# Peptides against a protein of PDB entry 3WG5: the designs that were tried, part 259

Target 1, 218 residues: chain A of PDB entry 3WG5
Amino acid sequence: LAKNIVYVAQIKGQITSYTYDQFDRYITIAEQDNAEAIIIELDTPGGRADAMMNIVQRIQQSKIPVIIYVYPPGASAASAGTYIALGSHLIAMAPGTSIGACRPILGYSQNGSIIEAPPKITNYFIAYIKSLAQESGRNATIAEEFITKDLSLTPEEALKYGVIEVVARDINELLKKSNGMKTKIPVNGRYVTLNFTNVEVRYLAPSFKDKLISYITD
Target 2, 218 residues: chain A of PDB entry 3WG5 as posed
Amino acid sequence: LAKNIVYVAQIKGQITSYTYDQFDRYITIAEQDNAEAIIIELDTPGGRADAMMNIVQRIQQSKIPVIIYVYPPGASAASAGTYIALGSHLIAMAPGTSIGACRPILGYSQNGSIIEAPPAITNYFIAYIKSLAQESGRNATIAEEFITKDLSLTPEEALKYGVIEVVARDINELLKKSNGMKTKIPVNGRYVTLNFTNVEVRYLAPSFKDKLISYITD

## One batch from the design tools (peptide; made by RFdiffusion4, then SolubleMPNN)

Design b2_p26_2_s2 (from b2_p26_2, 14 letters changed)
Fold by OpenDDE base, seed 1:
Structure b2_p26_2_s2 (fold): chain B 218 residues (1-218), chain C 218 residues (1-218), chain A 26 residues (1-26)
Amino acid sequence: as target 1 above (218 residues)
Amino acid sequence: as target 1 above (218 residues)
Amino acid sequence: GSKGVEIEALGDVKAVEEGRKKALAA
């Protein structure tokens, strides 16, 4: 029996236009091989809102389930990372990770103080994050509070509040726990039941370009 | 039986004079083929007020129904996009999209702060957006609050408040749900009942010029 | 005239601590 393939790739660092290219490349590879799913190990402090929104769209257009996995321990899906997670087919977090703190800003001043986003922008992203939560059947109240209260959660809290679906220590536990779960959003208009029985796990390495850009943005 | 044709086109990015040309071209093609309707998949953060008002006029002058569809998930009809939607024959939104945040601005300062529009301009656009809502039988109070409170809504909220007519996951669901609906504004002086029974869906691709401008404005 | 009016909604979405560190290191 041809083993169902699950791809695993890593996205680390700031969310930029290049991060979009990484997501697009990884998902495209997994789509081409008709993988059962792709797991994206995500560790980000956030980044650009435009790139974030494009990444969400790319995930939602995926021909296969995209699982966002906040990994390894100590990682975060902070700010833009939370939006990306909420836009995905399944969210998992490793113990010792965090999610939230989604308040939009215009940037930082020279003294490192935040330049606040105007209410127009803040309200836009409140509606946006609530819509992502509602669409995925996740806690929209908490999603809003990620902005309005700069709320951040542990995996256990996020699971408890219905923000995420899985707490898992590693890929093997993630596959085990998510096996038989339905995607929280449709894949090609259909909710998919994940089948991780007898799967081959394939790790996608970053391209040379991916490595170079990660080095420049770090 | 010659299938009634429904055109689908995409408008993405900032609203500019070039965006007007895209709307005009797409609607003209659909008019020439006597289409049952054209669906414009809209994803915009906003743009220029002059271009926006011209687009609204072009939609209102259409010989066929123009459906504004906020799509795909993660997209928005933000700011100028909201006015365009409110000026259309039917508004649909996909889950995970947003609408609103319509306050006019003069631009951004060097520090990224908003340069506020003077009360005269703000009041003009309040009156304008209210008129669009009233003419289309949509919620004029919420339309005003899109400006005065920088309000933005999820599809479910927008539907609930009577700002939009349809929540649909894809074009097929949109066609199904909107079949038999009356246009919210007249087409050539008449309210049209949409007939999406046994339709052929034709996708209009962006022209080379459309692609180039999208690239420059990104 | 309305020609100078923009209607846009975009910004950055970053965690406060990491952004501050980067701004101070620049």
Scores: peptide ipSAE 0.054, ipTM 0.264, DockQ to the pose 0.132; fails the geometry check
Fold by OpenDDE base, seed 5:
Structure b2_p26_2_s2 (fold): chain B 218 residues (1-218), chain C 218 residues (1-218), chain A 26 residues (1-26)
Amino acid sequence: as target 1 above (218 residues)
Amino acid sequence: as target 1 above (218 residues)
Amino acid sequence: GSKGVEIEALGDVKAVEEGRKKALAA
């Protein structure tokens, strides 16, 4: 029986328009090969809101399940990364990672102080993040508090509170634990049951362009 | 029987991108020689959060156990150093050392006053440090209090509260006490039982580059 | 619009006393 394919790719660093291009490329490759799913290993401190929203849309338009995996230990799906995760078909976290801290800002001053976003922007993102949580059947109260209280969670807390679906140390454990889970949002209008029996894991390397951009933006 | 090798290297001073390079180099050397473990003698007041997080990831990606040893007496694993320790396979402290004081800051004003980090950043690091503690089966409550109460502990307290695994006066005592201990996090997906019977201790000297950078940044 | 909004969580993590000494010496 032809093995079902699961792709794994890494996104690390700030969320920018280039990060969108990476997501788009990775998901497109996985779609073309009719993969069972793609796992995106995510490690981000956050980034631009416009890019984040586009990434969420690209995920939700995917023809295959997109699993956001906060990995490796020490990684975070901070801020924009949390929105991306909440917009995905399944969220996993490795132990030693974190998720949350979603309050929007306009930037940093020269002294490192935050330039706060006006209430209008904050309220927009509150509504947006709650909507993502509700759509995915995840904890909308916690999603709001990621903004209003600058809340961040451990993997265990995030699992406990129904923000994420899986805590896993590695891809093999993730596949094992998520086997038989339903996607938290539809794929092509249907909730998909993940089938990770007899799978081949294929790693997508960053393109030269992806590497160069990451180098410049870090 | 070919002696098992244990490497020992020193990291002293502020945590920076150059410190990451040191960790990477030291661990890589030990990996190449299939060492039983590497012990990093750590003495740091802290440093940059980005570098710290990268160091934690590098440790957790190690093919061999990485033991953080707060040494010599008078040394500290302060702030960023605590995170690094909590991200490691085993923590040891020499008597007369300290660990903790993990509250993030944006910097110092000219008068020496601290520029406090905003709640967003503080909460992020609370989640992060708790996650590291939980992953390693260490005291997550104390880990949080390293931030929220700016708590610092003696070796005896840290051992008592389950933050660290070993108090040892020197490398020989450390090897003796840690022999047969399991790593607190996996090595290549498995918890490793340390075997320090019939070991050769090899010291890694700082490179010329390492020395130069330490000299410039101190 | 949303184009100007950043969402980051990074800072320095240093021991207070040593950092204070350095800041005062600068």
Scores: peptide ipSAE 0.031, ipTM 0.257, DockQ to the pose 0.127; fails the geometry check
Fold by OpenDDE base, seed 2:
Structure b2_p26_2_s2 (fold): chain B 218 residues (1-218), chain C 218 residues (1-218), chain A 26 residues (1-26)
Amino acid sequence: as target 1 above (218 residues)
Amino acid sequence: as target 1 above (218 residues)
Amino acid sequence: GSKGVEIEALGDVKAVEEGRKKALAA
C-alpha cells in the first residue's frame, strides 16, 4: 500500500516576505504531492506583521494540514511566530521551546529601546490574535494576554492552557501523538483527522535562495 | 429557470483611488448583468479617507446589493475598510477576520509614530461613521468607539454587537445564511430581500491594471 | 482637507528579545 507522505521543512529566523516565499514553496510542494500533512519546524523571534498575516492566510488556504512544530529545543515561536502557529491546523512544541510575546511594536530606537505601537495597532492585533484563537478553538484569553501582558509560555503551559495541541520531542513522537487528532481549523472547508499510521517522512531542503536570504538576515 | 447571478470579486490592500476604480469596475459589471448581488471579498488595512468616502458613495449608488465579506480568514476590514463595510448593503465576516480600528491619522512620522489627526478631523469622521451606522441600522455606539477607542472586533463580537449581519466560513455559507435577509440600506430607494436560492456564482478577476497596481502597492 | 487623512492599521510584530540584541549590537 502506497505510504502517505508527510513533509517536514524548517523555517528559521525573522518573519519577512522571504519567509512567506518559503512557506508558499514548502506548502505548494506538499500540496502537489497530495501529502497527508506538512510539518513546519518553526524557530522565529518574530518579524513583520504584513508578512505574518500573509503567511497565516497561506496556511489557511492550504489544501493539506499544516502543522507548526516549534523545534528544535531552544527554538521559539515568538511574536509573529505565535500568530502563525495560532493560524495553523495543529501546533506542536518541543520541550525547551517557547511561544508568545506578541505585543506589536513599531521598531527600535537608536538606543535600542522599543518604539511602542499606538493603541490602534495594538488593538488591531488583539482582535486579530483572538480571532485566530477562537477560530481554531484555542484559548483566546491567553492569546490576548500574549499581547496585553507580553506573555510567554513553555510547551507544558501552552498545552495546559489550550494554546497548543502536542508536546513532542521529535518528529516521530509528534506523528505518534497527533495521529488521529482533528485539525483545529478546516482543510478545504472540512476538519480533517490526521492519519499518520503508515507515512513516509520527507524532508524538504531550503532552496538556494532560501539559504542565501537566511544568511543575509542572520 | 435561468439562475440569478451573484458576482464575487476580491479587493485587497490599501484603500486608494485605484481601489475605487476596482469597486467601480466590479459593481458596474454586476449591474450590467442585473446580478442578484455582488460580494466583495475585502481585505484591507485601511488607506485614504477620500478614496474611502468615494467608495462608500459608489456602493450606496449601486443598482444591486453590494455585500462586503471580510475574507479570507486572516483578513481585515480595518480602518477605511470598516467605513466601507458600514456603508454597504450587508456585512459578512469569515472566522479569523477583524473589523474596526477607525481612528483617523494624518500619516506616519519618520520614526514610524502616528501623526494624530486634529480634533476637527476626528470629530468629522465620528459624525460620518455614526451616520453610516445609523443609516444601515447598525450599532452606532460601537461605530463611534471604532474611532474613540480604536476598537477592533472579532466576527463574533461584531455580530453580537449588531455591527455585521453574517459570520460565514465561505461563499456558500454566506449565500445560505444571507438568503432572505433584507439589505441594511436601500437599493434604488427600496430595501431588498436577498434571494440566493438558485444562483450561479461568478468570480470576477482583477484586470491587468488591478494586478499591476496590487503588485506595486504590495 | 480629507485628502491628507489616512486610516490604516498596520505595524510590526517583533519579539522584544531580538530587537534588543540587534539594537545593542548596533
Scores: peptide ipSAE 0.041, ipTM 0.291, DockQ to the pose 0.127; fails the geometry check
Fold by OpenDDE base, seed 4:
Structure b2_p26_2_s2 (fold): chain B 218 residues (1-218), chain C 218 residues (1-218), chain A 26 residues (1-26)
Amino acid sequence: as target 1 above (218 residues)
Amino acid sequence: as target 1 above (218 residues)
Amino acid sequence: GSKGVEIEALGDVKAVEEGRKKALAA
C-alpha cells in the first residue's frame, strides 16, 4: 500500500522576506507530492510583521495541512512566530520551548530600548491575533494577552490554556499524538482529519540560498 | 438561460494612485459587461488618503454593485481599506481577517515614531468616515472609534456591530449569503437587490503593470 | 511634494531580547 508522505522542514531565525520564501518552497514541495502534511520545525525570536503576515497567508492557502512544531527544546515561537503558529493547521511544542511575547514594536533605539508601537498599530495586531485564534478555535483571550501583557507560555501552559494542540518530544511522538486530530483551520475549505497511521517521514533540507541567508541574518 | 456574470478581482498592498487605476480598470470591465456585481478581494494595510478618497468616489459612481471582500484569511482592510469598504455597496470578510485602525497620520519620523495628524485633519476624517457609515447604514459610532480609539475588529465583531454585512470563507459562500441582499448604498440612484442564483464567476487578473507595481510597492 | 496623509498600519513584531542584542552589536 502506497505510504502517505509527511514532510519535515526546519525554519530558524528572524522572520523576514526570506523566511517567507522558505515557507513557500517547503509547502510547495509538499503540495506537489500531495503529502498528508508538512511539519515545520520553528525556532524564531520574531521578525518583520509584513513577512509574518505573508507567511500566515501562505500557510492558510496551503493545499495540505501545515503543522507548526516549536522545536527543538530551547526553541521559541516568539512574537511573529506565535502569529505564524496561530495561523497554522496544528501547533505542537517540544518540552522546554516557549510561545508568546507578541507586542508589536517599531524597533530598537541606539541604547537598545524598545521603540513602542503606537496604539493604532498595537490595536491592529490585537485584532489580527485574536482573529487568528478565533478562526483556529484557540484561546483568543490568551492571544490578546500575548500582546497586552507580553505573555509567554511553556508548552504545558499553552496546551492547558488551549493555545496549542500537542506537546511532543520528537516527530514520532508528534505524529502519534496528532493522528486523528482535525486541523484547527480548513484545508481547501474543509477541516481535515490527519492520518499518520502509514506514513513515510521525509526531511527537506535548506537550499544553498537558505543556508547562506540564515548565515548572514543570524 | 444567459447566466449573469460576477467578476472577482484582487487588490493587495498599499493604497496609492495605482490602486485607484486598478479599481477603475476592474470596475470598468465589469460595467462594460453589465455584470451583476464585481467582488474586490481586498488586502491592504492602508495608504494615501487622496487615493483612498478617489477610490471611494469611483466605487460610489459605479454602474454595478461593488462588493469589498476582505480576503484571504490573514488579510486586512486596515486604515484606508476601511474607508474603501465603508464606501462600497457590500462588505464581506473572510474568517481570520481584520478591519479598522483608521486614524490619519502624516507619516513616520526617522526613528519610526508616528507623526500625528493635526486635529483639523483628524476631525475631517472623523466626519468623512461617519458620513460613509451613515450613508451605507453601517455603525457610525464604530466608524468614529476606528479613528478616535484606533479600533480594529475581527469579522465576527464587525458583523455583530453592523460594520459589515457578510462573513464568508470563500466566493461561493459569499455569493450564497449575499444573494437577495440589498446594496448598502445606491447603484445609479437605486438600492439594488443582489441576484446570485444563476451566475458565472469570472476572475480578472492583474495587468502586467499591476503586477509590476505590486512587486515594487510590497 | 505635499506629505500626503497616510492611513497605514505598519509595524514589526519582534521579540525584545534578540533585538537588544542586535541593536547593541550594531
Scores: peptide ipSAE 0.055, ipTM 0.325, DockQ to the pose 0.126; fails the geometry check

Design b2_p26_2_s3 (from b2_p26_2, 12 letters changed)
Fold by OpenDDE base, seed 1:
Structure b2_p26_2_s3 (fold): chain B 218 residues (1-218), chain C 218 residues (1-218), chain A 26 residues (1-26)
Amino acid sequence: as target 1 above (218 residues)
Amino acid sequence: as target 1 above (218 residues)
Amino acid sequence: GSLGVEIEALGDVKAVEAGRAKALAA
C-alpha cells in the first residue's frame, strides 16, 4: 500500500554525473518507502547531455511518480533541466522561474564563444526532445523550438502551451493543484492518479557528499 | 574617514524597478556608514533594460565602491546582470557562475517565442555595453559579443579575457584577492584603491518589502 | 518604446550555456 508520503528533495546546479547520483539516491529512498511521489525542486542552468539522458532514464524507471518542480522563484529548468522535466511524470513551475534554452553545444572556445554542435547532433537532440514531449503528451512543437529558436518560457506560457502541468507558488499549492492529476508518463507501465490527500511531506537533505560534489563541480 | 567596513547584500531574481530600489537602498546604507565598499552578491537571469540602466547609473553615482560578486556557485550575471557588472567598480565571480547573454529582446510572443528587438535597439545596446566596457577598462570586444554571439563565459574565461577582475570562492577570498586593487571606474571622480585590511563584514538582509516584491515579480 | 526591451530570456539561455560549458570542461 502506498504510504501517504511525499518526498521533497532539492537539486541545484549543473547537471553532471554527480547530479545523476543525487537523482538516483533521492528516487531510491522514495521508492523504498513506497511514497506517493517524490518532488524534485530543480534549479539548473543545464549541464552534460550524457548525465541528462541517464537522469531521464532513471526517472522513467522510477517505481513512483517523479514530479519536477522548478523552484524557488528565480530558478530555471534550463537546457538539460528542460529535458529532465519533459522526461518526468509531472512538471510544475513556481512563478518567476523559466524553462527552455535547449540548443546543444560542444562547449566553449578559448574566447568564451560557443562551439556549435554539428547539425547531426542538433538534429539528434531535436528528435530526442520531441520524443520526450510526445511520450508525455506535452507540446512537441514547443519542445523543438526550445532548440531551434533558443526559446525560454515563463510558467504561465509553459502551462498555456501544454509544456507543463502546474504553476504553483509553494509545495502546498503544488500538492493541492496536482492532487488527482494523472502522471504524464507511466509508472511501471501504468498512468498513476496522484493522491495528495492527507500526505506527510518528508524532506530529503543533500548528503554531505552531495554538498561536497556540488562545491567541486561549481 | 572611511570605516574599515564592507557591506554585503544579496540581489537575486529578475532586474525590475524593485531591483533598482534594492540597489539604491543597499548602496545608500553603505554610503551613510562611509563603508570601504559594498559587495552585491548578484544572481539574475536578466530583466528590464530600463531598470538595468537606472541601476548602472546608481552604481556610477555611488560615493563608495560597488563590487558585483556573481555568487553563489550556480548563479549568473546574465543579460541585464552583465551590464550591471560592467557598470560596477569591480566584478568578481565564484566558480560555477556565468556571465554574458546580453542580446536584447522585445519580449515573448504568445507562443513563448522571443520577439527580436529591431536592429536599431540591438545596435543601441551594443554601443551601450561597449561604452561600459571601455569606461571600465574591460574587454569591449567580448562585451559586444555578449550581444552579437550570445556569448556566455565562465569565471576563468571572463578573467582571462579581461571582462572581470576576480575569481573567488567566497567573501573572504574575494576580500583577500581584491585588497589593493583599484576600482575599474571612478568613485566621485577618483579611482579608489580598495583596502580590505582588518575589515568588518556587515550583511544587509533583504527588507520585508524586498522579499514581498521579489515574490510578486516572480 | 525602446526602453521596454527585456533582456531576460537571453540571460536565462546563456546561463544555460555557461552551465553546459562548465560541465563539458569538467
Scores: peptide ipSAE 0.046, ipTM 0.243, DockQ to the pose 0.111; fails the geometry check
Fold by OpenDDE base, seed 3:
Structure b2_p26_2_s3 (fold): chain B 218 residues (1-218), chain C 218 residues (1-218), chain A 26 residues (1-26)
Amino acid sequence: as target 1 above (218 residues)
Amino acid sequence: as target 1 above (218 residues)
Amino acid sequence: GSLGVEIEALGDVKAVEAGRAKALAA
C-alpha cells in the first residue's frame, strides 16, 4: 500500500524573508510529492511582520496541510511565530514550549528600550490576529490578549483555551494524536481530515542556502 | 539647472525579507528618477544571511550609487549590516555608531546561549566578507576579523583602517564629504564619481507595508 | 512596499538585542 508521506522540517530563529523562503521551499517540496502533510518544527522569538504575513499567506495557499509544531521543549512560537501558528492548518506544541507575546514593536532604541508601535499599527495587528483566530476557529479573545496583555501561554493552557489543537512530546505522538483531526482552515477550499495511519516520515534538511541564511540572521 | 536628486531612506531593525523589499523599493524609486544616489540610513543589529545576501546583490545590481549611512548616533551596522555596508558603493558612519561583529550564529538555545555556526558556515562567510571587502577595495583583513574576533569598530577606527569612506554628523556633511568621491564598486560596470554640488535631497517614507512589516519583524 | 514592522516577543527581542549587544561587543 503506497505509504503517505509526512514531511518534517525545522524552522528556527527570527522570522525574516529567508524564513519565508524556507517555508515556501519546504511546502513546495511537500506539495510536489503530494504529501499527506508537512510538519514545521518551529522555534522562533518572532521577527518581521511582512515576512510573517507572507508566510501566513503561503501557508493558507498550501495544497497540503501545514502543521506548526512548537518544538523542541524550550522552543517558542513567540510574536510572529504565534501569528504563523494561528494562520496554519494545525498547531501542536511540545511540553515546555510557549506561544504568545504578540505585541508589535517598531524596534529598539539605543538604550535597549522598546520603540512602541503607534496605536494604529497595534490595532491593525489586533484585528489581524483576531481574524486568524476566527478563520481557524481558535480563541480570538486570547489572540487579542497575546497583543493587549503580551500574554504567553504554556501548551496546556493554549490547548485548554482553544488556541492550539495538540500537545505532543515528539513527532510520533503528534502523528498519533492528530490522526483523524480536521484542519482548522481549508486546504484548497476544503477542510481536510488528516490520515496518519500508514505514513512515512521524511525529514527535509535545510538547503545549503537555508543553513547559510539562518547563520547570518541568527 | 536641473537639480540632481539624492534620495534618503531609513532602514532600521533586523535584516529580513522585508528589509530586502525595502531596499528593492527604495533603490527602484531612485533608479526610476535617475537619482545621483540613494542614501540608506541604516541601523541594524543584524538579521538573516539570505536576506543580507539578496540585499548585497540588489545593491550591486543598482543603476545608481547606493550609500550606506550608519545613522543616527547610537546606530549600528552590526552583523548582516556590516556585510550590506561592505557590499555597497560607499559607507558612511555618524559619530557614536558602530560596525562589525559579523560572526555568524545558528541562533540561540533555550538558556540564551548562542548556537555556534559550524566551521564550514563560518568559513563560508569569512570568504564572502573578504570578497566584499576586496571587491570594494576595503580592508579584507579587518573584514575577516569582524568574524574571527567578532570585532566591532568605531567610525574613526573604521575610517582609519579603510573599512569605510566617510564619517559625517548629518546628511549635509555626508553630501559635502562624499562629493567627488568614486564609488568603491562599479555602477553599471563603471566606477562613478559622485556629484553632490547641486542636489535636492528627497526623503522616502516607508510604505504602509514597510511600516507594518517593520512592526511585525521588530 | 515592505512593512518594517517587527513582531518580536519581549524576551526574544531581548535575545535579538543580546545578539546585537554581542555583535556590538564583538
Scores: peptide ipSAE 0.019, ipTM 0.245, DockQ to the pose 0.069; fails the geometry check
Fold by OpenDDE base, seed 2:
Structure b2_p26_2_s3 (fold): chain B 218 residues (1-218), chain C 218 residues (1-218), chain A 26 residues (1-26)
Amino acid sequence: as target 1 above (218 residues)
Amino acid sequence: as target 1 above (218 residues)
Amino acid sequence: GSLGVEIEALGDVKAVEAGRAKALAA
């Protein structure tokens, strides 16, 4: 029986145009191989809103399910990471991770103070994050509160409030728990039931470019 | 009976030279009034290390106990905030807050990527944070892991691991729970037993300058 | 537009990290 392939890739650090390239590359590989899904192990503090929106769009255009997995323990899907997660086909979190804190800012002043976004921008992102939640059948009230209250949630809270679908300690538990779940957004116009029975897990390594940029940005 | 005065002040946002000025002003007011303590309601994502170190030094030089209270729920003592907390006479956290994620960075690249600190700088801060933990009789292993593992803790975890002293929902519960506790670092060369019986709570408002900078940085 | 807006978790803006590097590089 042809084993269903599940790809696993890691995306760590700030969300930038380079992070978009990583998502695009990883998803494209998985699409080309007709994978059952790709799991993105996400650990991000946030990043650029433009890159985030492009990543969300790329996920929405995916020919296969994209699962965001906030991993490892101690990782976060903070800020832009939350938007990306909410735009994905399934969200999982490891115990000891966090999600939320989505208030947009203009940046940091030279003195290190946060430059707050004007209300117009904040309201735009409130509408945007709520749309992602609504489209995915997730808690739009909490999504808004990620901005308005700068709320952060544990995996257990996020699950309880209907922000995420799975709490899992590792990839094996994730596959086991998400098996038979429907995607929260459509894949090629249809909600897909995940089939993680008899799967081959393939880990995608970062490209040399990915490593170099990570190293230079390190 | 002369009521012991406890000051409460809020410090929110990035840790900068301006944040140092806020700490200095608040502590100085409380010192001048011979307060039993000052409670700083801290909500910070982090900030500048130079400012952080100066703040820690200012707290260590305080003539009165300085209590860091991570508040309100949803707030964090992230990054620089953790160092400040570890340098203080007592740490409290509200339920739903967090502490940790202390790895130093050089900043953000123009593309929004994190510029990692060289190992020498990281090691310097490992030594520094461990010293703060050791000096305060707090968990130095966890303090190191705040950097090396980018660990973040809940209040319950932080209490369990001996990073903090109190979990409290509000100022009244904080005062009640911390009453009779000894400071974790000395005040004027002596460990002080906190006396929060029959206290007057005085709230310090941000100065106009504080508001203006917050507004301009907003 | 969303251009130039940063959606950073304030906590993960490890801003401590950025400021100290300037002090040691100076």
Scores: peptide ipSAE 0.034, ipTM 0.265, DockQ to the pose 0.113; fails the geometry check
Fold by OpenDDE base, seed 5:
Structure b2_p26_2_s3 (fold): chain B 218 residues (1-218), chain C 218 residues (1-218), chain A 26 residues (1-26)
Amino acid sequence: as target 1 above (218 residues)
Amino acid sequence: as target 1 above (218 residues)
Amino acid sequence: GSLGVEIEALGDVKAVEAGRAKALAA
């Protein structure tokens, strides 16, 4: 029986137009190979809202399940990363990671202070994040509080409150725990039951461009 | 009575040679103005060890107290950020932030997997992080465990274990709580008692270069 | 070549701009 393939890719750093290209490339590779799923090891502080919205759209258009895995320990799916996670087919977190803190800002002033988003923008993102939570059957009240209270959660809290689906230390534990789970949003219009029995794990590298941008952004 | 000046600057993103330039610029400005201190609002996932070591050295050579403030809520002083914090005159964290996860790696493989650092490198950084903790009178056992166990801590845990000095929601609370504290390492060979009574807070902007690199790294 | 030893946390918490969702005002 042919081993079902699960891809694993790392997305690390700020959410930008380049991060969109990474998501698109990784998901496309996994789609082309008819993978059972792709796991994105996500570690992001946040970033651009436009790029985030495009990434969410790309995930929701995926022909295969996209699992956001906040990894490794110490990583975060913060701000834009939380939206991306909430827009995905399954969310996992490693112990010692965090999720949340989603208040939109216009950026940083010339004095390093946060430029507050006007109420209209804040309200837009409240509606947006609540929509993502509702569509995925996740806790929309907590999703709102990620903005209104700048709430951040541990993996255990996020699991308890129904924000995420799995706490896992590594890919093997993630595959074991998520086996038999249904996707929280549809894949090609249908909820998929994940089958991680007898899978081959394939890791995807950052492209040379991904490395270069990381180096330049580094 | 002339208001003592406290500078606040934001350093955000990966730790690189450019991040060194940001630290150097910000600290230099504050030194030139004979500020009472500079607060660095740090939010980093980590980055290059060489840049980190240079930043630690620059902080330790500062003519004024350098306070690392893990901010805003959801931010982290992760990996290289933890070393930087442990090398500084005072550490504060906002609620909902994290610190730790300091295991050195050689980078990411062509398949996105972590390339493990050889034991020699890991042991070097264990010794280094323990040294920073010991020199600053902070918990060297926890500092080691940031590497050996990939430990990450909440602000409350980090305070409890003697890794950090203050938990504060904002700059005003930080100034209030840190007023009268001694620096954890010397400033110009002497431990300084912080005086944040009747201070003027001045914010520093990212330079155009800082913005451009953030944009490119973004 | 500088072994770019990255002190990457097992937890690469790049929670840098976490609470800082840059709402690009369109």
Scores: peptide ipSAE 0.046, ipTM 0.239, DockQ to the pose 0.072; fails the geometry check

